# Ledger of designs, part 113: peptides against a protein of PDB entry 3OIQ

Target 1, 212 residues: chain A of PDB entry 3OIQ
Amino acid sequence: KNRIFVSSSKDFEGYPSKAIVPVQFVALLTSIHLTETKCLLGFSNFERRGDQSQEDQYLIKLKFKDRGSERLARITISLLCQYFDIELPDLDSDSGASPTVILRDIHLERLCFSSCKALYVSKHGNYTLFLEDIKPLDLVSVISTISTKSTNSSKHSSSELISECDLNNSLVDIFNNLIEMNRDEKNRFKFVKLIHYDIELKKFVQDQQKVL

## One batch from the design tools (peptide; made by RFdiffusion4, then SolubleMPNN)

Design b1_p22_7_s3 (from b1_p22_7, 10 letters changed)
Fold by OpenDDE base, seed 2:
Structure b1_p22_7_s3 (fold): chain B 212 residues (1-212), chain A 22 residues (1-22)
Amino acid sequence: as target 1 above (212 residues)
Amino acid sequence: SLEKLQELLKELSEKLLEELKK
């Protein structure tokens, strides 16, 4: 089955009530929910959806059914947090209790761009997205990709079925949405409040704001 | 990809568990 690129989480409203569909999207990591019984990752493109929270537009479930899958989920979270420089509360709490991690509003402090592959699984009109793969994206690389318009077909193997166009368009849309949020005085998101706000990001945002 | 790393870590973990059972 061909993997479908998803530009909006609204696309799932039109999906079959009983299906298994491999999907892919690009979004910002917004939340991490790790408990003793479940592991969820929240992502968003920050599309305007009326008065609804723009967070967790993509709720992705990690398999968490046995000791092996739990371990894999914990390792996945640890590696993602390490990549994005997200401080986790010490998972090594000496109290033999499985660490609980609940992080929200990650995008207010860090732009964690992620390319996600997931399995859309629906039954009786309800769906769940299961994580298949995640690729964290470096912010500098994202900025460079948007700025250069260069379809530098860097010879990364043709196996990524996603058109470079779909990825780039989604990245641009996310930044445009963030710029709109930054302009809104009522929105908590501000670029200047990002921990990693640097001269490069500042310049990029300023240049993009002139085009919008 | 993180998937590849997860697969490698899974394989390593399974091998380690098999060695610990010997």
Scores: peptide ipSAE 0.017, ipTM 0.485, DockQ to the pose 0.076
Fold by OpenDDE base, seed 4:
Structure b1_p22_7_s3 (fold): chain B 212 residues (1-212), chain A 22 residues (1-22)
Amino acid sequence: as target 1 above (212 residues)
Amino acid sequence: SLEKLQELLKELSEKLLEELKK
């Protein structure tokens, strides 16, 4: 089965009530929920959804049923946090209590772009997204990708099922949504409050704001 | 670290698919 690129989590409302569909999306990491019984990653594109929270639009479940899956989940969280410079409480604390990690609103401090592959699994109208793969994206690389493809509209390289266009469009949409959030005085998101706010990001945001 | 993450996630995906086929 071909993997479907998902631009909006609203697309799942049109999905079959009983199906297994491989999907892919790009979004910002917004939350980490690691407890004794579950591991969830929240992602968002910050699309406007009326009165719904813009956070955790994509709730991705890691398998967490046995010691093996729990260990893999913890390693996954550790590696993601290391990549994004997210401080975690020591997961190796000698205190026999399984460390609980609940992080929310990650996007307020760090832009953690991630390309996710997941399995959409639905039964009786409810669905769960199970993580298959995650690729953290470097912010500099994201900025460079958006900046360069604004010029090269032409080459539809046919071969990869998920068009580079879909990825780029989603990245642009995310930034546009962040710019709108930054302009909204009621929104807590501000680019200047990001820990990694630098001259490059500042310039990029300023340039994008001129086009919007 | 990223390669190791990808390997681990691949293993998780495979195990999940096996359980969903039962």
Scores: peptide ipSAE 0.020, ipTM 0.580, DockQ to the pose 0.782
Fold by OpenDDE base, seed 1:
Formats: C-alpha cells, sequence, structure tokens
Structure b1_p22_7_s3 (fold): chain B 212 residues (1-212), chain A 22 residues (1-22)
C-alpha cells in the first residue's frame, strides 16, 4: 500500500540522504551482472539525460551475502532469462566455479519490459536500490495495454493500486523514447534489429510514430 | 528473524513516507 511509483530515476536525486523507501517502476532490462561477489540488474526507461549513457538508469542490487541469497539471486536471473528467452551459460555447472554472467545492451536484441519493486536505501547522500520483487511483462500484453487505454479513459478510481495510469504512462514514455532512439542514426537501437521484431510490433511502432 | 527485520523495515518505510509527504 505505501509504495511510491517512480516515473524517472532522477526522482531519487530529491530523496532524503538517509531513508528507506519502498519504490516501484517499470523499465526495460538492459544489463545483468552476476559474479562471485555481487548481482546487479540494470534497467532503463531511456529518458534523455544529456550525453550520459541511457543504459542502467536503474541499477538494482540483489542480496548476495550468503549461500541462500546467492541461490535466490541465481534463480531470479535464471527465471528472468528464461522468460525473456535470454541465453545464459549453465548456472548449475557441476564445476565448483560460480558462473559469471555479464550481459549488456539487452535492449538492442530484446525488449524486456519489467515491473520492479525495490527498496531505496540511502546513507550519507548515496543510495542503493535493493530488489524486492520483479514481474516480467509480455510485450504483446504491453502493446495491447497501450493500444486499448488510448481510447478508454474509464476513471476506475481504485486508489490503492499503483495507478494503472502510471504504469501505462511509463510504458508509453518508454516506447516514445525507443522511437526517438530508432530515428536517431547515431543510436545503436533499431526496432528491426530486435530478434522478436514481428508484424504486430512493426504496426504498433508505425502507429505510435504518427502520434509523435 | 527475517520477518522481524522486514517488519522493522516496513515501519521505518512508513514513517519515512509520512515525513516525505510533509
Amino acid sequence: as target 1 above (212 residues)
Amino acid sequence: SLEKLQELLKELSEKLLEELKK
């Protein structure tokens, strides 16, 4: 009930220097960093931030302090990658070496929409986002959600859920940012280079481009 | 217990959210 929806990672610049705040956001998975000592997930909504990289705007830390938390982190990564059809090296390799996974620029091949719940923890002016929950979103469902709500402004005022409006607005913003990136000749992102680029996504992008 | 820590974090988060709304 007391979770703040975050539309921009810049919102954290205004957060208290010493706080614990439950937050939620929607973004694309951009990176996975799993080593022997840490697990990090990078997400982005590709909001323009000057000349800075638009990748990893949300850097989410998984707890990785004991065997139990490490196992949970590995399972989380495995399940996410399975859902998004991301190829991982076998994490269960009988060779006592913990597999290292370093993936970057995931958004160049796959649109991995994710609804993330995290704990914002700040100390001495620095903050860390700890993963609490992650829900992968199906691209077809995302497209359908954006397409249907452009017409039905039915004010179902269910107050307690992260407003279906905030989710939809964030999804629209992400697509708009991707469309701008796709139009930029200097940007590596192109819809046609996505592995899952199909007629439905093509049509949706074309329709959204007419509104921008 | 992990549950007690979660409860403490929840209470701290609620207090902080109330302060942020002020």
Scores: peptide ipSAE 0.016, ipTM 0.463, DockQ to the pose 0.057
Fold by OpenDDE base, seed 5:
Structure b1_p22_7_s3 (fold): chain B 212 residues (1-212), chain A 22 residues (1-22)
Amino acid sequence: as target 1 above (212 residues)
Amino acid sequence: SLEKLQELLKELSEKLLEELKK
């Protein structure tokens, strides 16, 4: 089955009440919820949804039912956090207590761009997104991609032609949404409060603000 | 490490699909 690129989490409202659909989206990591029984990753593109929280628009579930899946979930979280320089408590502590990790509002400190592949699974009108794949995106690479509009059609083979256009458009939309949030005095998000706020990001934001 | 993780995620997704078909 062809994987569907999702530009908005609202698209799922139109999805079948009983289906299994492979999907892909790009969003910012906003939350990590690891308990003894569940592992959830929250993502958002910060699309305006009226007065509702713009956080966790994509709630992605990791399989967490057996020792193998739990281990994989923990490894996934560890690797993501290592990539994004997110401090986690030691998840590998031999202490038989599964460490609980609850991180929220990650986007207030770090822009963690992620390309996610997930399985949309619906039953009786409710759906769950299960993680199939995650690719963290480097912020410098994201900025460069948006700035150059370079369709670097890397001719890599038969794998799912994510429309580079769809990816780029989603990245632009996310930045535009962040710029709007940054302009809103009531919004907690501010670019200058990001830990990794540097001259490059500053320049990029300033240049994008002139177009908006 | 990321490639190995992707492989493991793929395996988990496949197993999940098998469980959902039961």
Scores: peptide ipSAE 0.019, ipTM 0.566, DockQ to the pose 0.654

Design b1_p22_7_s4 (from b1_p22_7, 12 letters changed)
Fold by OpenDDE base, seed 1:
Structure b1_p22_7_s4 (fold): chain B 212 residues (1-212), chain A 22 residues (1-22)
Amino acid sequence: as target 1 above (212 residues)
Amino acid sequence: MLELLQQLLKELAEKQKEELAE
């Protein structure tokens, strides 16, 4: 089955009540909930949904079957956090109870752009997204990709089924949504509060604000 | 780091698919 690029988590409302569909999307990491039995990764593109929370629009599940898969998931989450420079509480607590990790509102401190592959699995109208892959995206690379109006289809490897257009459009949409949030005095998100807020990001945001 | 992350994710995804087939 071909992988479907998803630009909105609302697209899942139109999906079959009983299906397995491989999907792909680009979003910001917003939350991590690691327990003994599961990991949930929250992602968002911050699409406006009326009065609904803009966080965790994509809830991606990692399910553990055994202690081996739990350990593997913990290592995977540690590597992901290391890439994004997210401090995890020491997962190596000598107490035989695997520590619960709960991180929320990650986007308020760090823009963790991620290209995600997941399996949409539905039964009786309810669905779960199971993680297949995460490619963390470097912010500098994201900024460069958006800034270079890609006339050059650089043949990036044919294995990424996402059209360069779909990726770029989603990245632009995320930034536009963040700019709107930054302008809203009621919204907690502010670019200047990001730990990695630098001159490059400042300039990029200022330039994007002129186009909106 | 990225290659290892992708490898671990692939292994996790395979284990999850096996559970969905049962």
Scores: peptide ipSAE 0.425, ipTM 0.898, DockQ to the pose 0.888
Fold by OpenDDE base, seed 5:
Structure b1_p22_7_s4 (fold): chain B 212 residues (1-212), chain A 22 residues (1-22)
Amino acid sequence: as target 1 above (212 residues)
Amino acid sequence: MLELLQQLLKELAEKQKEELAE
């Protein structure tokens, strides 16, 4: 089945009421909700949706059936957070109760760009996105990709003809949305409040702001 | 690290697919 690249979570409003569709999108990690029975990962492109919250536009579910799958998910989330330098509460607490982890508004401190693969599963008009894959994207690599318009045709012959154009366009859109949020005095997002705000990001934002 | 992450995600995805088939 061909994987569909999704540029907006609004695209799902037009999806069939009963379907299983492999999808892919690029977004920022905004939230993590880890419980005993599931993990929810929130992602957003920060597309403007009127007065609605721009967080968690893509809610990706990891479901646990057993302790083995729960442990695997916890390790997976830990590795993802380690990649993004997100501090998680110690998930390994020997207390037989799996700790609940709730992280919100991750984007206010860190830009965690992620290429996500998920299964869109719809039943009776409601849908769930089940996680298939997350590729964390390095911010420096994201900035370089946008700046150079370099089609890094990495000749990796993997049959995932994700249009490099779609990926790049989505990354640009995210930055544009963040720039708009940064300009809005009412918005909590500010680039200068990011923990990893450096000279490179500053320069990139300044250059992008001149084009908008 | 990334390879391990991808492997773990694949295993999780497979388990979830089995669950969706039930």
Scores: peptide ipSAE 0.434, ipTM 0.900, DockQ to the pose 0.886
Fold by OpenDDE base, seed 4:
Structure b1_p22_7_s4 (fold): chain B 212 residues (1-212), chain A 22 residues (1-22)
Amino acid sequence: as target 1 above (212 residues)
Amino acid sequence: MLELLQQLLKELAEKQKEELAE
């Protein structure tokens, strides 16, 4: 089955009530909820949705079957957090209970761009997204990708590869949404509050703001 | 680091697929 690129989590409303569909999307990591029984990763493109929270638009589930899979998931989450320079509360192993990790609003401190592959699994009208793969994207690489492809409208209509165009369009849309959030005085998101706010990001945001 | 992350994710994904096939 061909993997479907998803630009909006609203696309899932049109998906079959009983299906397994491989999907891919690009979004910002917004939350991590790690328990003894599951891990939930929240992602968002910050698409404006009426009265709904703009956070956790994509809720990706990791299931644990056994202690081995739980340990593997914990290591995986630790590595992901290390890549994004996210401080996890010390998993102080001294309490015989697997520590629960709850991180929210990650995007307020760090832009954690992620290319995600998941399985859409629906039963009886409800769906779950199961993680297949996550590729963290460096912010510098994201900025460079958006800046360089603004010039090459090469119509490579090859139907089978998730077009570099879809990826780029999604990245641009995310930045545009963040710029709108930054302009909104009621929104908690501000670029200047990001821990990694540098001259490069500042310049990029200023240049994008001139086009919007 | 990225290669290890991808390897671990692949292993987790395989284990999840086995559960979906049952």
Scores: peptide ipSAE 0.428, ipTM 0.899, DockQ to the pose 0.884
Fold by OpenDDE base, seed 2:
Structure b1_p22_7_s4 (fold): chain B 212 residues (1-212), chain A 22 residues (1-22)
Amino acid sequence: as target 1 above (212 residues)
Amino acid sequence: MLELLQQLLKELAEKQKEELAE
């Protein structure tokens, strides 16, 4: 089955009530909810949805079958957090109980751009997105990609014909949404409050704000 | 680091697919 690129989490409202559909999207990591039995990763493109929270528009589930899969998931989440410089509360609780980790509003401190592959699994109208892959995207690379309108298809012959156009369009949309949030005085998101707010990001945001 | 992350994610995804097939 071909993987479907998803530009909006609303697309899932039109999906079959009983299906397994491979999907891909690009979004910012917004939350991590790690328990003994599962991990939920929240992602968002910050598409405006009326008065609804713009957080966790994509809820990606990692399910643990056994202690081995739990350990694997914990290591995986730790590595993902290390890549994004996200401080996880010490998972080393001396108590033999696996600590629950709840991180929210990650996007307020760090822009964690992620290309996600998931399985849309629906039954009786309800769906779950199961994680297949997360590719963290470096912010510098994201900025460069948007700025150059890089028609330079670097000939990485990765057989997954996900239109570089769809990825780029989604990245642009995310930044546009963040710029709108930054302009809204009621919105908690501000670029200047990001831990990694540097001269490059500042310049990029300023240049994009002139076009919007 | 990225290669290890991807490998671990793949292994985890495979285990999840097995559970979805049951």
Scores: peptide ipSAE 0.432, ipTM 0.899, DockQ to the pose 0.835

Design b1_p22_8_s1 (from b1_p22_8, 15 letters changed)
Fold by OpenDDE base, seed 4:
Structure b1_p22_8_s1 (fold): chain B 212 residues (1-212), chain A 22 residues (1-22)
Amino acid sequence: as target 1 above (212 residues)
Amino acid sequence: MSELQETLKKLFEKEKSYIESL
């Protein structure tokens, strides 16, 4: 099945008002919303959208209609949080209430790069993105991927190249947007406030800032 | 714009059987 790579969540404005389209994007995890009735993941590329919030540009819904889908959603959140070293608030097991998790502004503390596969489902001009698959990306791997492609325009096969070029372009765009946010005194995002801010990330950001 | 919408429409029609399985 041909999956469409999406570089901007604005692309959905041009999508059919009644369709189901397999899509893929890469973005930063910005929010987690787990309640008794819904599970949502927010993602962003931090593209400038005028007066619109730069957070939750991709609102991804997990199926949450039955015990099986609810369990899958909880496992997905737990695995993502374990991978990114996100502390979940103590799921107060003693209250008998379904664990509610509401995390926002995740990108202010951790860069949680994620490759997402989703179904775009539209009806009557409204759409919903349903999660099909999620791959968390390691920050060191992201940095290495961006750094290595600046030098090798080697002619490999056209179809795999498009998806890999699109992925890398999106990763570069995200970092460029984060650099702009870091330069803006009004923006809450600062690289030095990231819990995992190290010498490698510092060097990478400094080198990218010289090209911008 | 028009070519993308047409491609997406054609994809939707091909996915109809998959939609019916969801």
Scores: peptide ipSAE 0.017, ipTM 0.505, DockQ to the pose 0.043
Fold by OpenDDE base, seed 3:
Structure b1_p22_8_s1 (fold): chain B 212 residues (1-212), chain A 22 residues (1-22)
Amino acid sequence: as target 1 above (212 residues)
Amino acid sequence: MSELQETLKKLFEKEKSYIESL
């Protein structure tokens, strides 16, 4: 199936008012919203959008209509949070209360890079993104990928349907946007406030800052 | 109609069965 790589969530403004389009993007996880009736994941590339919030630029819906889809949504959240070391309340508690999870501004504490496959579904000009697949990305691997492409055309035949160029450009754009946010005194985002801020990330940010 | 809009309409027809299963 021809999947479209999306570099900006503004691309959806040009999409048909009635369509189903398989899309893929890379972004940072910004929010988790699990209630009794819905499951949503927020992602952002932190693209500057005038006066619009830079959080939740990609609002991804998980199917949440029956016990099977609700269970799959909970498992998906648990696995993502385990991978990113995000503390969750016990989602399996026999308390008979539907677990409610509302996390916001995740990017202020952790850089949760994620490659998402979704269906863009539009009707009457409104759209919804439905999650098809999610791959969490390791930060060390992201930094390595950005740093090594300056020198080595290594033919890794990864069977991933996206251009390796599109992925890398989007990862660079995210870091550039984070560097700009870090330079802005009014912005809450600061690299030094990340729980996982280490010498490697510090060096990488300092080297990227010299190119901007 | 742009070539892109026509391509996206053809994708809608192909993927319609998938969203009906969601």
Scores: peptide ipSAE 0.022, ipTM 0.530, DockQ to the pose 0.044
Fold by OpenDDE base, seed 1:
Structure b1_p22_8_s1 (fold): chain B 212 residues (1-212), chain A 22 residues (1-22)
Amino acid sequence: as target 1 above (212 residues)
Amino acid sequence: MSELQETLKKLFEKEKSYIESL
């Protein structure tokens, strides 16, 4: 299926008022909203949008209409949180109350890089992004990918496959935005406050800061 | 802009059946 790579959530402002478009993007997980009636995942590239919150730039809806879709949503959240070492309340509690999970500002503690496949669905100028697939990305793998390709920016391969270049450019843009946020004294984001802040991430950020 | 809108329109027509199945 032809899938469009999206570098900015502003790209959707140019999309048709009635469309269904398979899209893919890479972003940081910023929020999880699971209630009795809805499941939403927030993602961000931290692109500057004036005075608007840089969080939840990509609001992704999971289908949540029946017991099967609800179970799939809970499993999806559980697997993501297990992968990123995000502590969740027990979602399997036999207490007949559907567990409510509301996590915000996930990026302040953990860099949860995710490659998302979604359906853009628009009606009457409003749109919804429905999750089709999510691939969590390992931070060490992200750092290695950016570091190795900074030397090989010379092959524009014109294939309609979401180019490994588009992924890398988006990952670089996210890190650049995080570096700017880290430099801003008013911004809550600081690399040194990440739970997984190590020598490798420190070195990578220091080296990337010299290029900016 | 027009070429993107036309491409997106063709994708909508093709994928309409897929969302009606969701």
Scores: peptide ipSAE 0.020, ipTM 0.524, DockQ to the pose 0.046; fails the geometry check
Fold by OpenDDE base, seed 2:
Structure b1_p22_8_s1 (fold): chain B 212 residues (1-212), chain A 22 residues (1-22)
Amino acid sequence: as target 1 above (212 residues)
Amino acid sequence: MSELQETLKKLFEKEKSYIESL
């Protein structure tokens, strides 16, 4: 199936008012919204959009209509949070109330890189992105991928129709945007405030800052 | 129409059958 790689969530402004388009993007997880009736994941590449919030540029809906889809949404959140070491407020509260999770500004504490496959579904000019698949990306792997492709045009012919270049360009763009946010004194984002801020990430950021 | 809009339209027509199956 032809899937479109999306580098900006502004691309959706040019999309058909009545369409269903399989899309893929890479972004940072910024929010989790789980209630009794809805499950939403917020993502961002932190593209500058004037004075608008740079969070939740990609609002992804999980199907949440029946017990099976609700269970799948909860498992998806649990697995993502486990992968990124995100502490969830007790989903296992013995109180038979459906767990409500509202996390915001996740990127201020953790860089949760995620490759998302979604369905763009539009009707009457409004759209919804439905999650089809999510692959969490390891930060060390992201750093390594950016660092090595600066030097090696090695033709790995993986038959996935998404240009490995598009993924890399988007990862670079995200880091560049984070570097700009880190330089802005008014921006709450600071690399040194990340829970996982280590010597490797520090060195990588310092090296990228010299290229910008 | 941008080349993108034509591509998106063709994708929608192909995916219509998939969504009607969901």
Scores: peptide ipSAE 0.018, ipTM 0.507, DockQ to the pose 0.044

Design b1_p22_8_s2 (from b1_p22_8, 10 letters changed)
Fold by OpenDDE base, seed 3:
Structure b1_p22_8_s2 (fold): chain B 212 residues (1-212), chain A 22 residues (1-22)
Amino acid sequence: as target 1 above (212 residues)
Amino acid sequence: MEELQKSLKELFEKEKEDILSL
């Protein structure tokens, strides 16, 4: 089955009540919820949804059923957090208690851009997204990708299953949404509060703000 | 990156049968 690129988590409202659909999206990591019984990752494009929270628009499950699968989930989370420089409690501590990790509002401190592949699995109108693959994206690379598309059709044959157009449109939409959140005095998100806020990000945001 | 994708792929393949049975 062809993988569907998803630009909005509202697209799932139109999906079949009983289906298995491979999907792909680009979003910011917003939350991590790891317990003894479940692992959930929250992602968001910060699409405006009336009175709904803009966090965790994509709730992605890592399923595990045994100690071996639970260990792989923990390793996966540790490696993801290591890439984004997110501090985690020691998940390998032999203390006999499965470590619980609850991180929220990750986007307030770090822009963790992620290209996600998932399985949409629905039954009786309810759905779950299961994580199949994740590619963390470097912020410098994201900024470069958005900035260069105005001038160079460089045919990089990246074997990525999504169009370069879909990826770039989603990245632009995320930044536009973050700029709107940054302009809103009621919104907690501010670019200047990001741990990695530098001159490059500052300049990029200032240049994008002139187009909006 | 490669280790992350490898670990997640191994997890997904172990759970795939259960995921497809939901």
Scores: peptide ipSAE 0.547, ipTM 0.943, DockQ to the pose 0.940
Fold by OpenDDE base, seed 5:
Structure b1_p22_8_s2 (fold): chain B 212 residues (1-212), chain A 22 residues (1-22)
Amino acid sequence: as target 1 above (212 residues)
Amino acid sequence: MEELQKSLKELFEKEKEDILSL
């Protein structure tokens, strides 16, 4: 089945009540909820949804059922957090208690851009998104991609290429939404509070703010 | 990057039958 690019988590409201659909989206990592029985990753593009929270618009599940799959989920989360410089409590503790990790509001400290492939699975009108693949995106690379409008056709092999246009449009939309949040005095999000707020990000935001 | 994708792929393939049976 062709993978569907999803620009809004509202698109799922129109999806079949009983389906399995491979999807792809780009969003910021907003939360991590790892327990003994499940891992959930929250993502958002910060699309305005009236008075609703803009966090966790994409709730993605890593399923595990045994110690082996649980270990793989922990390794996956550890490696993801290592890529984004997110501090996690030691997940490798030999203590037979599965560490619980609850991180929220990650976007208030770090812009963790992620290209996600997921499986939409619906039954009786309820759905779950299962993580199939994640590509963390470097912020410098995101800024450069938006700034240059660069169609970097990396000619490498056989993964269903997201339309580079769909990716770039989604990245622009996320930044525009963050700029609007930054302008809102009631919103907790501020670019200047990001740990990685540098001269490059500052300049990029200032230049994007002139177009909005 | 490669280790992340490898670990997640292994996890997904291990859980795929259960995911598809839901």
Scores: peptide ipSAE 0.549, ipTM 0.944, DockQ to the pose 0.924
Fold by OpenDDE base, seed 4:
Structure b1_p22_8_s2 (fold): chain B 212 residues (1-212), chain A 22 residues (1-22)
Amino acid sequence: as target 1 above (212 residues)
Amino acid sequence: MEELQKSLKELFEKEKEDILSL
């Protein structure tokens, strides 16, 4: 089956009640929930959903069933956190319990853009998204990608260009949503509170704010 | 990046049969 690009997690409301569908999306990492029995990654594009939380719109599962799979999940999370410069709480090795990692609101300190491939698996109307692949995206690369496509509406028809247009549109939508959140005094998100807030990000946000 | 994708691929392939059986 062809992989479906997903622009909104609302798209899953229209998905079959019994299916396996390969999907792809781009979103910000918002949460990490690693325990002895489960690993969940929360992602969001911060689309407005009425009274629903804008966090964890995509809840993605890393499945494991044994200590070997659990170790691979832990390595995956450690490497993801290392890439985004996310401090994991010291895995106090002195308690013989497998360390639990619970991070929330990651987007308040760091913009962790991620291109995700997942399997949508539904049964009896409930679904789970299983992580197949993740590509962390560098913020400088995201900014450059958005800035360069604003000028080239060149009609090249190929199936590969559709996925690149969908990716860029979703990246623009995420930034627009973050700009709206930044303008809202009630929203906790502020660009100036990001640990990595620099002159480049400041300029990019200021330039995008003039177009909105 | 390569190590992240490798570790996740190994995890996914190990769990794939169980995921597809759900």
Scores: peptide ipSAE 0.550, ipTM 0.944, DockQ to the pose 0.913
Fold by OpenDDE base, seed 2:
Structure b1_p22_8_s2 (fold): chain B 212 residues (1-212), chain A 22 residues (1-22)
Amino acid sequence: as target 1 above (212 residues)
Amino acid sequence: MEELQKSLKELFEKEKEDILSL
């Protein structure tokens, strides 16, 4: 089955009540919930959904069933957090209690752009998204990608990659949503509160704010 | 990045049968 690009987590409301569908999306990492029995990653594009929380719009599961797969899940989370400079409590602490990690609102401190591949698995109208692959995206690369494609409608033709256009459109939508959140005095999100808020991000946000 | 993708791929392939059986 072809992989479907998902621009909104609302798309899953129209998905079959019994299916397995490979999907891909781009979003910001918003939460990490690691326990002894499961790992959940929250992602969001911050699409407005009325008065509902804009966090965790994509809840993605890392499944593990044994100590070996649990270790791989922990390594995966540690490496993901290392890439984004997210401080985790020591997951490798020799204390025989598996550390529980609960991080929320990650987007308030860091813009953790991620291209995710997942399996949508539904049964009886409920679904779970299982993580297949994650590509962390560097913020400088995201900014550069948005800035350069605003000028280059160059037709690159052909073949099987989820359109570089879909990824770009979703990155633009995320930034537009963040700009709206930043303008809202009631919203906790502010670009100036990001740990990595630099001159480049400042300039980019200022330039994007003029187009919106 | 490569180690992250490798670790996650190994995890996913180990769990895939159980995921597909749900």
Scores: peptide ipSAE 0.550, ipTM 0.944, DockQ to the pose 0.934

